# Peptides against a protein of PDB entry 3J47, part 75

Target 1, 121 residues: chain A of PDB entry 3J47
Amino acid sequence: IRLTNQLKSLKGLQSKLKDVVEYLDKVINKELPINHTILGKLQDVFNLLPNLGTPDDDEIDVENHDRINISNNLQKALTVKTNDELMVIYISNLVRSIIAFDDLIENKIQNKKIQEQRVKD
Target 2, 26 residues: chain B of PDB entry 3J47
Amino acid sequence: NAQYHLLVKQGDGLLTKLQKYGAAVR

## One batch from the design tools (peptide; made by RFdiffusion4, then SolubleMPNN)

Design b2_p19_7_s3 (from b2_p19_7, 9 letters changed)
Fold by OpenDDE base, seed 2:
Structure b2_p19_7_s3 (fold): chain B 121 residues (1-121), chain C 26 residues (1-26), chain A 19 residues (1-19)
Amino acid sequence: as target 1 above (121 residues)
Amino acid sequence: as target 2 above (26 residues)
Amino acid sequence: MDKLLQEMKELLDKVHQLL
């Protein structure tokens, strides 16, 4: 039950992330007007991501076109890293849930054996 | 990616066996 | 039981190799 709910929650998060990507693609393609409320919430999500783009101060002068590509590469690297971390946490929780369930089965078998011995005495 | 899907599939198989065992012990 | 415990250990070892 708990594990199935975690899988369902992760699938729900994946679906929502896909809907955000599809929305961003439609905005880039000018098919939809930029919704400032959605953009603000996306900016809040990105601002809650550690700002891995303080250029330490040194040197003004590389053109505004390369900064967008570097920001997109850092954002992709961060998104991949976050996805890998969430994946590791998910697997670790799966394994922990399996171990805890095995221990519960073993404890139940032992308790049944103890009850069967007490009924024979 | 492929190693992850293999690991998840192995975990799901193990969980299914564990659930069957837990039902047989009930 | 022993086969199930072995499959759990193998899964755990694979997780540790990916960390």
Scores: peptide ipSAE 0.331, ipTM 0.861, DockQ to the pose 0.120
Fold by OpenDDE base, seed 4:
Structure b2_p19_7_s3 (fold): chain B 121 residues (1-121), chain C 26 residues (1-26), chain A 19 residues (1-19)
Amino acid sequence: as target 1 above (121 residues)
Amino acid sequence: as target 2 above (26 residues)
Amino acid sequence: MDKLLQEMKELLDKVHQLL
């Protein structure tokens, strides 16, 4: 029961991670707007991921140890890759926010100049 | 990692400057 | 303004290098 639930959770995580990567690729390609709710849920998933770097030392079978180590290394590599992809999106959003604020500031300066001209006429 | 943290820090620095500029225009 | 625009451009260029 516990092992089957862990395998089901891992398959569910892998599917969600694939859906996220596909979503991220669509966002990078500007096909879809960035959904902050998806990003937040993904961060929550990563924070809830059991620390994939505790081999709790103790008990059972040299043949399972290589599979568990390969699985943990693959999961760690996938978590690093997905963290890097999330980071690229975070920076892309930061840049977009910066551009939007720059445009807002420029618009305010232009509006102020127009008002100052109208008071002199 | 290091290049990314540098990029984040540069973005945060730019955002802070932009906020200061927005406050000076207000 | 010009320095802020330059820093924004440099940030954008670095983002494009990471993509």
Scores: peptide ipSAE 0.332, ipTM 0.857, DockQ to the pose 0.069
Fold by OpenDDE base, seed 5:
Structure b2_p19_7_s3 (fold): chain B 121 residues (1-121), chain C 26 residues (1-26), chain A 19 residues (1-19)
Amino acid sequence: as target 1 above (121 residues)
Amino acid sequence: as target 2 above (26 residues)
Amino acid sequence: MDKLLQEMKELLDKVHQLL
């Protein structure tokens, strides 16, 4: 039962990663705004991942050990890839927020200068 | 990991400076 | 202003190195 849940969670994670990659490509291309719901669901998957890695120490046939190691290595590689993708999303959002705030400050400074000139005339 | 944490810390520092400028222009 | 713009540029350059 646990192995089927791990495989289902891994397929779910892979599908979510594909959705995140496709979403990232659309965000990089400026075609769509960031879907915070995908980020939240991905964080939920990450919080559930530590609970998927404990095989009960009773009855894993040696033939399943290589498949479990391959699955764990693939899951680790997918986890690293997902973490890197989330990192790129986070940084891209941070940079956009910084640029937008800089533009707001500059616009406010310009408006203040225009008001100070109108009071001197 | 270390480069990421450094980058996040630099971004947070920049955001904090930007907030101070926004408050000084208010 | 100039220091803030420089720090923003440095952040952007680091992002481009990670992409």
Scores: peptide ipSAE 0.308, ipTM 0.851, DockQ to the pose 0.069
Fold by OpenDDE base, seed 3:
Structure b2_p19_7_s3 (fold): chain B 121 residues (1-121), chain C 26 residues (1-26), chain A 19 residues (1-19)
Amino acid sequence: as target 1 above (121 residues)
Amino acid sequence: as target 2 above (26 residues)
Amino acid sequence: MDKLLQEMKELLDKVHQLL
C-alpha cells in the first residue's frame, strides 16, 4: 500500500511536469495564454510537500539516509527547475500585458486626435 | 535567482511607466 | 514612447536568453 501510493504520486508529479513543459513550449511558440488553474494546482502540490525545507525534525534510520538524500535532492532539483519555468511563464505574461497596454494607449491617442480634428472642421 | 529578480524589477519599471503614460493620455 | 519600447525589447531578449 505505501509503495503503490508513492509510485502513484511520482507518476502524478511526472505527468504534471510534462504538462508544464508542454505549456512552456506552447508559450515560447506564442500558441497559448497562461492557464492560472495549472499554476494554482502546482502551488497546491508544493504546499502538500512540507519535507523540502527542514533537515531538523524526526528520527528515522541512518542506513536509508543516502536514498532519502538522493530523493530529496532530486525533488529539490525538480522544484527549482519548475520554479524557473513558472518564472519564465510569469515574465512572458507580463511582457504580453505591456505590449497590449501600449497598443491600447496608442489607439486611444489616435482616437482622441481624430475627434479633435472633427471638432475643428 | 539574481538575473530573475533583475528581470522582474525591469518589468515592474516598464509597467509603472506604462501606467503613468496611460493616465497622461486620459 | 521609443525608450519604453526599447526597454520592453531588452526584457524580451533577457527572457529568450533564460529559455
Scores: peptide ipSAE 0.313, ipTM 0.854, DockQ to the pose 0.067

Design b2_p19_7_s4 (from b2_p19_7, 6 letters changed)
Fold by OpenDDE base, seed 3:
Structure b2_p19_7_s4 (fold): chain B 121 residues (1-121), chain C 26 residues (1-26), chain A 19 residues (1-19)
Amino acid sequence: as target 1 above (121 residues)
Amino acid sequence: as target 2 above (26 residues)
Amino acid sequence: MDELLEKMEELRKKVHELL
């Protein structure tokens, strides 16, 4: 149950991210007028994202192009780290399920052997 | 990536063994 | 990161013992 809900939430987030990318591509291609309400909500989402482009406030002066590359690299690194953590959680739960099924199979084999002995007596 | 695919492949192998055992116990 | 790698290694060992 808990894993299925997390996977459903993650799939919902992935679908929403895809819809946002497709919208941005259509706006870049001038196929759709910029909807100010969607842009405002996107700005709110970007403002609620942890500051993926602030190196700590203590070092001065590199051009706006390097800040965009650093932000994209940090966002990519955090996305990779989060994907690796989710993957380990997924494998851990898969292995726990496998162990629990093995124990259930062995318990069923033992119960069947005990029933076959009781029918021979 | 490569170590991930190896670990997933081992998990799928174990799951397939368990499915065969579960079918033999039925 | 290192603790997560260690937990993956332990989990891989447990899967290998069950196989």
Scores: peptide ipSAE 0.295, ipTM 0.865, DockQ to the pose 0.049
Fold by OpenDDE base, seed 2:
Structure b2_p19_7_s4 (fold): chain B 121 residues (1-121), chain C 26 residues (1-26), chain A 19 residues (1-19)
Amino acid sequence: as target 1 above (121 residues)
Amino acid sequence: as target 2 above (26 residues)
Amino acid sequence: MDELLEKMEELRKKVHELL
């Protein structure tokens, strides 16, 4: 139950992220007008993301293009790291669930064997 | 990557064995 | 990272004992 709910929640988050990317691509391609309410909520989400590299306040003058590329690379690295961590947690919970089901099956086999002995006496 | 795919394949193998045992106990 | 790798290796061993 808990594992299935976590996997369902992760799939739901992945679907929502895909819908946001598809929306942004349509806005970039000028196929849809910019919805200011959606853009404001996206800005709030980006502001809640851990600061994707403030280089220490002491280096004035990297061209705005290199700062955007470094910020995008750090965001990608944090996203990959978070995905890998969630993946390991998922596998760990999967194997714990498999062990618990194996123990449950063995307990059912033993209980069935005890009942078959009691019916023969 | 390769070690991860190996661990997933082993988990799928164990899940398949577990499904067979669960069907034999029912 | 290393503690997580160790837990994965222990989990791999437990899976091999049940296979």
Scores: peptide ipSAE 0.292, ipTM 0.863, DockQ to the pose 0.050
Fold by OpenDDE base, seed 4:
Structure b2_p19_7_s4 (fold): chain B 121 residues (1-121), chain C 26 residues (1-26), chain A 19 residues (1-19)
Amino acid sequence: as target 1 above (121 residues)
Amino acid sequence: as target 2 above (26 residues)
Amino acid sequence: MDELLEKMEELRKKVHELL
């Protein structure tokens, strides 16, 4: 039950993240108008990312394109890292569920052997 | 990506073996 | 990450010995 709910939540998060990426691609391609409400929610997600260095306000000349690429690459790297960490937690919970199921099977086998011995005596 | 997909596939294989074993003990 | 991957590989070996 708990593992199935975590897997469903992770799949739901993955689907929502895919929908956000597909929306951003359509906005970049000018196929859809920029929805300010979706952009605001994306900005909130970006603001919840750890502040990856305040650039001191005094160098506003010459690299807006490279800073946007560095911020996007670093956000992508953090998103990949967070995905990898969530995957490792998921597999750890899967393996714990496998062991708990193995222990349950062994307990059932032992109980069956004890019952078969009591019927032979 | 590829190593992760392999690890997930191995975990699913183990889960399937364990489900078959649990069904045989049932 | 590497230490956790190692613990998972060890746990996978233990499960494989029990099956």
Scores: peptide ipSAE 0.308, ipTM 0.867, DockQ to the pose 0.054
Fold by OpenDDE base, seed 5:
Structure b2_p19_7_s4 (fold): chain B 121 residues (1-121), chain C 26 residues (1-26), chain A 19 residues (1-19)
Amino acid sequence: as target 1 above (121 residues)
Amino acid sequence: as target 2 above (26 residues)
Amino acid sequence: MDELLEKMEELRKKVHELL
């Protein structure tokens, strides 16, 4: 039963990671906007992943310890990599929003200057 | 983690400054 | 990462010049 659950969880993670990559590729290609709700749900799934790797302490066969350590290290590395990718996306969106707002402010200043000049003529 | 929180805090600081500027230009 | 940080810093300078 446990091995089947681990394999199911890994397949679920692989499918989700593929969906994230495909979504990222569409965002990079400017085909779709970033959905923050999908991002939040992804983070929740990652926060639940540590709970999938704890064998209850009652059957640590010594041969499983190395496989569990490799799995936990890979999972930690995948979690860190995903967190870094999400961070890059978040910052990129923040910067884009700030630039767009700066351009809006500059356009408003220019429009105000043009109106003030028309009132003086 | 610490570098991430620092970078987020810097972005939030920029957004807050930009919001203040947008309010002053109104 | 570094290029995006640089763009944020450049934007920070522009916003500071406008304030």
Scores: peptide ipSAE 0.289, ipTM 0.858, DockQ to the pose 0.048

Design b2_p19_8_s1 (from b2_p19_8, 13 letters changed)
Fold by OpenDDE base, seed 5:
Structure b2_p19_8_s1 (fold): chain B 121 residues (1-121), chain C 26 residues (1-26), chain A 19 residues (1-19)
Amino acid sequence: as target 1 above (121 residues)
Amino acid sequence: as target 2 above (26 residues)
Amino acid sequence: DELLELMKQLLKKVHDLLN
């Protein structure tokens, strides 16, 4: 029963990761705004992932051990991939925010200079 | 995980500095 | 001028985070 739940959770995670990648590609291409709800749901999945990896100490046949190791390696690889994707999203949002602030600061500096010139005239 | 958390922490620090700068410009 | 320097330092840190 637990192994089937792990495989189902992994397939669900893989599907969500695919959706996140597709969404990220659209955001990178400026076709869609970032949906914070997807990010939050992904974080929730990651917070739940550590709890999915505890095998109960029941006699798992050696064949199941190899499948568990493969599933754990795949889960780890998917976790790394998803962390990298989340990191790219986070950095992209951070950079966008910084550019927006840079533009605001520059506009304010220009407005201040214009006002100082008008007071001297 | 640790590298990701470090990057997030650095990004948050940068955002905080940016906010302080924006407030000083106001 | 001090504000501009703070902005430059911020941009440099962003660049360092991206690389």
Scores: peptide ipSAE 0.258, ipTM 0.848, DockQ to the pose 0.077; fails the geometry check
Fold by OpenDDE base, seed 3:
Structure b2_p19_8_s1 (fold): chain B 121 residues (1-121), chain C 26 residues (1-26), chain A 19 residues (1-19)
Amino acid sequence: as target 1 above (121 residues)
Amino acid sequence: as target 2 above (26 residues)
Amino acid sequence: DELLELMKQLLKKVHDLLN
């Protein structure tokens, strides 16, 4: 029962990571807007990962050290990959904010110019 | 980690510049 | 003009972060 639940949870995490990668690829290609809800859930996973990777000082037998090292390396690799993905999302949001701000500034400059012309007429 | 922190720091610097620009245009 | 230059610098830095 416990091992089956852990395997199911790991499969669920793997599926979610795949969905995030596919979403990020679509965002990079400008095919879809950034979804903040997906980002928030990914951040929650990251906050939980350090708790899974801290070797609790519990004397876990030396014979499992290779399996623990493989698990820690996989977890570290997943953490790095997810950090890169979050970084791409963050930069994409910054670019959108800049574009929206540029448009706002240009609109304000134009409106001011129109108002100054109306005062001269 | 170091590359991530550098990128975040650079992004925050851009946001700060953007905020100052927005305040000047208000 | 100064504001536009600041925005160009911001865009360049964002582009460098994306690449």
Scores: peptide ipSAE 0.271, ipTM 0.854, DockQ to the pose 0.077; fails the geometry check
Fold by OpenDDE base, seed 2:
Structure b2_p19_8_s1 (fold): chain B 121 residues (1-121), chain C 26 residues (1-26), chain A 19 residues (1-19)
Amino acid sequence: as target 1 above (121 residues)
Amino acid sequence: as target 2 above (26 residues)
Amino acid sequence: DELLELMKQLLKKVHDLLN
């Protein structure tokens, strides 16, 4: 009963993580604006993930070791992938902010030129 | 990790430049 | 004009980071 509930919770987490990845892909593709609340929650999830890289405790039976290693490697690979996606999103946001700023500057320059022309007329 | 930190550092540098530029245009 | 050039340099750096 307790183990089955933990497995169900883990599957639920995996499904939610997939939904997040799909959201992140849409944000990377500029199909959706970045939601800072979602990104913050993702960061919180990663901060709450136990460091899957500490082999502390010498008594795990050899037959479960391969499944645990595969699970840990998969979780690590998923973590790396998600970090890369988050990074791409961050950069994409930065680029969008820079472009928007460029447009704003160009608009200001044009407005100044129009004002200078109106003062000369 | 190192590439990630480098990219973040470069992004922060760009953001700082953008902020300075925004302040100069105001 | 100098500010525009700084922004172009920034955009180029961002582009180089994305590629």
Scores: peptide ipSAE 0.280, ipTM 0.856, DockQ to the pose 0.079; fails the geometry check
Fold by OpenDDE base, seed 1:
Structure b2_p19_8_s1 (fold): chain B 121 residues (1-121), chain C 26 residues (1-26), chain A 19 residues (1-19)
Amino acid sequence: as target 1 above (121 residues)
Amino acid sequence: as target 2 above (26 residues)
Amino acid sequence: DELLELMKQLLKKVHDLLN
């Protein structure tokens, strides 16, 4: 009973992680705006994930050890993948901020040139 | 993790340069 | 002109970070 509930909870977590990956892919493709609240909650989940991988020292039978190791490696791989996706989103936001700043500077330069021409006329 | 921290550090450095440039244009 | 050159250098660094 306890092992079946843990397996069900892990499958539920895997499904939620897949939904997060799909959301991140849509944000990378500019199909959806970045929601900072969702990103913050995801970061909190990832900070808690390493603590979920420490099995309390209860006597785990040797046959389940290989399945637990495969699950931990998969969870680590999913954590790395999501960190990479969060990083791509962060870079995309930085690039957008830089482009917006470049446009602002160019607009200021043009406005200054127009004002200097009006003073010479 | 190390590559992520390096990229974040480079992004923060770029943002700082951008802020200095914007302050000079104001 | 110096400001424009600084912008070009920044854009190049951003491009190098994206690629």
Scores: peptide ipSAE 0.259, ipTM 0.849, DockQ to the pose 0.068; fails the geometry check

Design b2_p19_8_s2 (from b2_p19_8, 13 letters changed)
Fold by OpenDDE base, seed 2:
Structure b2_p19_8_s2 (fold): chain B 121 residues (1-121), chain C 26 residues (1-26), chain A 19 residues (1-19)
Amino acid sequence: as target 1 above (121 residues)
Amino acid sequence: as target 2 above (26 residues)
Amino acid sequence: DSLLELSKELLNKVNELLS
């Protein structure tokens, strides 16, 4: 039962990571704004990841050590992948914020020019 | 890691430039 | 690696808009 729940949680995490990748691709393509709800869910999954790798200490059979190492390596690899995805999302958000701020500056410059023209007329 | 830090640093540099432009437009 | 390159391209576009 616990292993099946861990596998289901891992599949759920994998599905969520896929959704995040798809979201990131849409963000990179400028098709969608950053969804803070997706980021929050990823953070929640990330905070749960340390708990997915603690098998109870009690049954050290030698065959379990290789499975634990594979599980830990897979969890570490998934964690690194998730961190890289979050990092790209963060950069994409920064870039979008920068572009939006640039547009705001340009709009303010244009509004100032319009006001200066109205004072001259 | 190093490429990411470089990218973040470039983003911070751009943000700083935007802040300077925003202050000049005020 | 491709995602990092896309992020670099976005930064370059922002730099072009600021220049």
Scores: peptide ipSAE 0.393, ipTM 0.877, DockQ to the pose 0.044
Fold by OpenDDE base, seed 1:
Structure b2_p19_8_s2 (fold): chain B 121 residues (1-121), chain C 26 residues (1-26), chain A 19 residues (1-19)
Amino acid sequence: as target 1 above (121 residues)
Amino acid sequence: as target 2 above (26 residues)
Amino acid sequence: DSLLELSKELLNKVNELLS
């Protein structure tokens, strides 16, 4: 039962990570704004990750030590991957903000130039 | 965690610079 | 690292437009 739940959680996380990657690709391509719902779901996954590594204390058999180490390494690797995805989302928002600000500056410069020309005529 | 926070800090620094330039154009 | 470099490049373009 526990192994099946871990596998199901891992598959669910893998699916979410795939969706995030696809979203990030669209964000990088400037096609979509950041979806706060996706960010919230990633945070929820992050908060659930610490609970995937707590063995219930009842069977300390020596053969489980390698499985616990593998689980902890996988959890750490997933944490790093999720942080990288959140970082890409953040930077993509920053890039969009920079572009929008650049367009605003250019529009202001053009408007000022048009106004100066109208005063000279 | 530390690398993520570093990159976020660098991004915030860029945004702050951008805001200063926008204020100078106003 | 590549995404950070892209953000720096965009900042440089904004600075160029302000110059």
Scores: peptide ipSAE 0.393, ipTM 0.878, DockQ to the pose 0.045
Fold by OpenDDE base, seed 5:
Structure b2_p19_8_s2 (fold): chain B 121 residues (1-121), chain C 26 residues (1-26), chain A 19 residues (1-19)
Amino acid sequence: as target 1 above (121 residues)
Amino acid sequence: as target 2 above (26 residues)
Amino acid sequence: DSLLELSKELLNKVNELLS
């Protein structure tokens, strides 16, 4: 039962990572806005990943230890990949916030110039 | 991890600078 | 690194518009 849940969680994570990559590609191509629901689900998966690697204290045959090490290395590699994807999402949001703020500053400067001209007339 | 935290810190620094400029326009 | 440099360039443009 526990191994089946770990495999199901890994398959779920892989599917989510694929969905995030496809979404990031669409965001990079300016086709879609960032989906906060995907980000929240990735964070939930990331918070659950450390809990999936606790071996039960039952007789760990040497084959299970090598599989656990391979699984831990894969989980670590997937964690690094997920962190890199989250970083790209964060920077993309940062750039969008900077652009939006630049437009707001320019609009305020223009409005101030229009008000100063109206006071001189 | 360290590179990620550095990049996040740099991004937060840029946002803080941007906020200061937005307050100065106001 | 390219995305960070783009963010810095955008901040420099904002600074130029405010000066």
Scores: peptide ipSAE 0.373, ipTM 0.873, DockQ to the pose 0.044
Fold by OpenDDE base, seed 3:
Structure b2_p19_8_s2 (fold): chain B 121 residues (1-121), chain C 26 residues (1-26), chain A 19 residues (1-19)
Amino acid sequence: as target 1 above (121 residues)
Amino acid sequence: as target 2 above (26 residues)
Amino acid sequence: DSLLELSKELLNKVNELLS
């Protein structure tokens, strides 16, 4: 029962990671805005991953040690991949914020120049 | 890790430049 | 690796716009 639940959770995580990659590609292509709800769900997955990979110290059957190590390595690799995806989202948001701020600064400079010209006339 | 930290540092540097420019325009 | 390169390209474009 526990192993089946872990496999189901891992498949669920893999599906969610795929959805995030597809979303990131759309965000990079400027087709969609960043959805903060997706970021929150990814963070929740990150917080759950360590809890899914900790063997409860009480039932380490020696025969499953190799399968547990492979599962832990795969889980670690998936965690790294998800971290990289979150980083891309963060950088994309930062870039958008920077562009928006640059546009605001330019607009303010233009408005100031217009006001200074009106005072001279 | 190192490449990520470099990208974050570059982003923070750009944000700082924008903040200084915004303060000079105010 | 492709995502990292895309992020670098975006940062370079932003740096160019701010220069």
Scores: peptide ipSAE 0.386, ipTM 0.876, DockQ to the pose 0.044

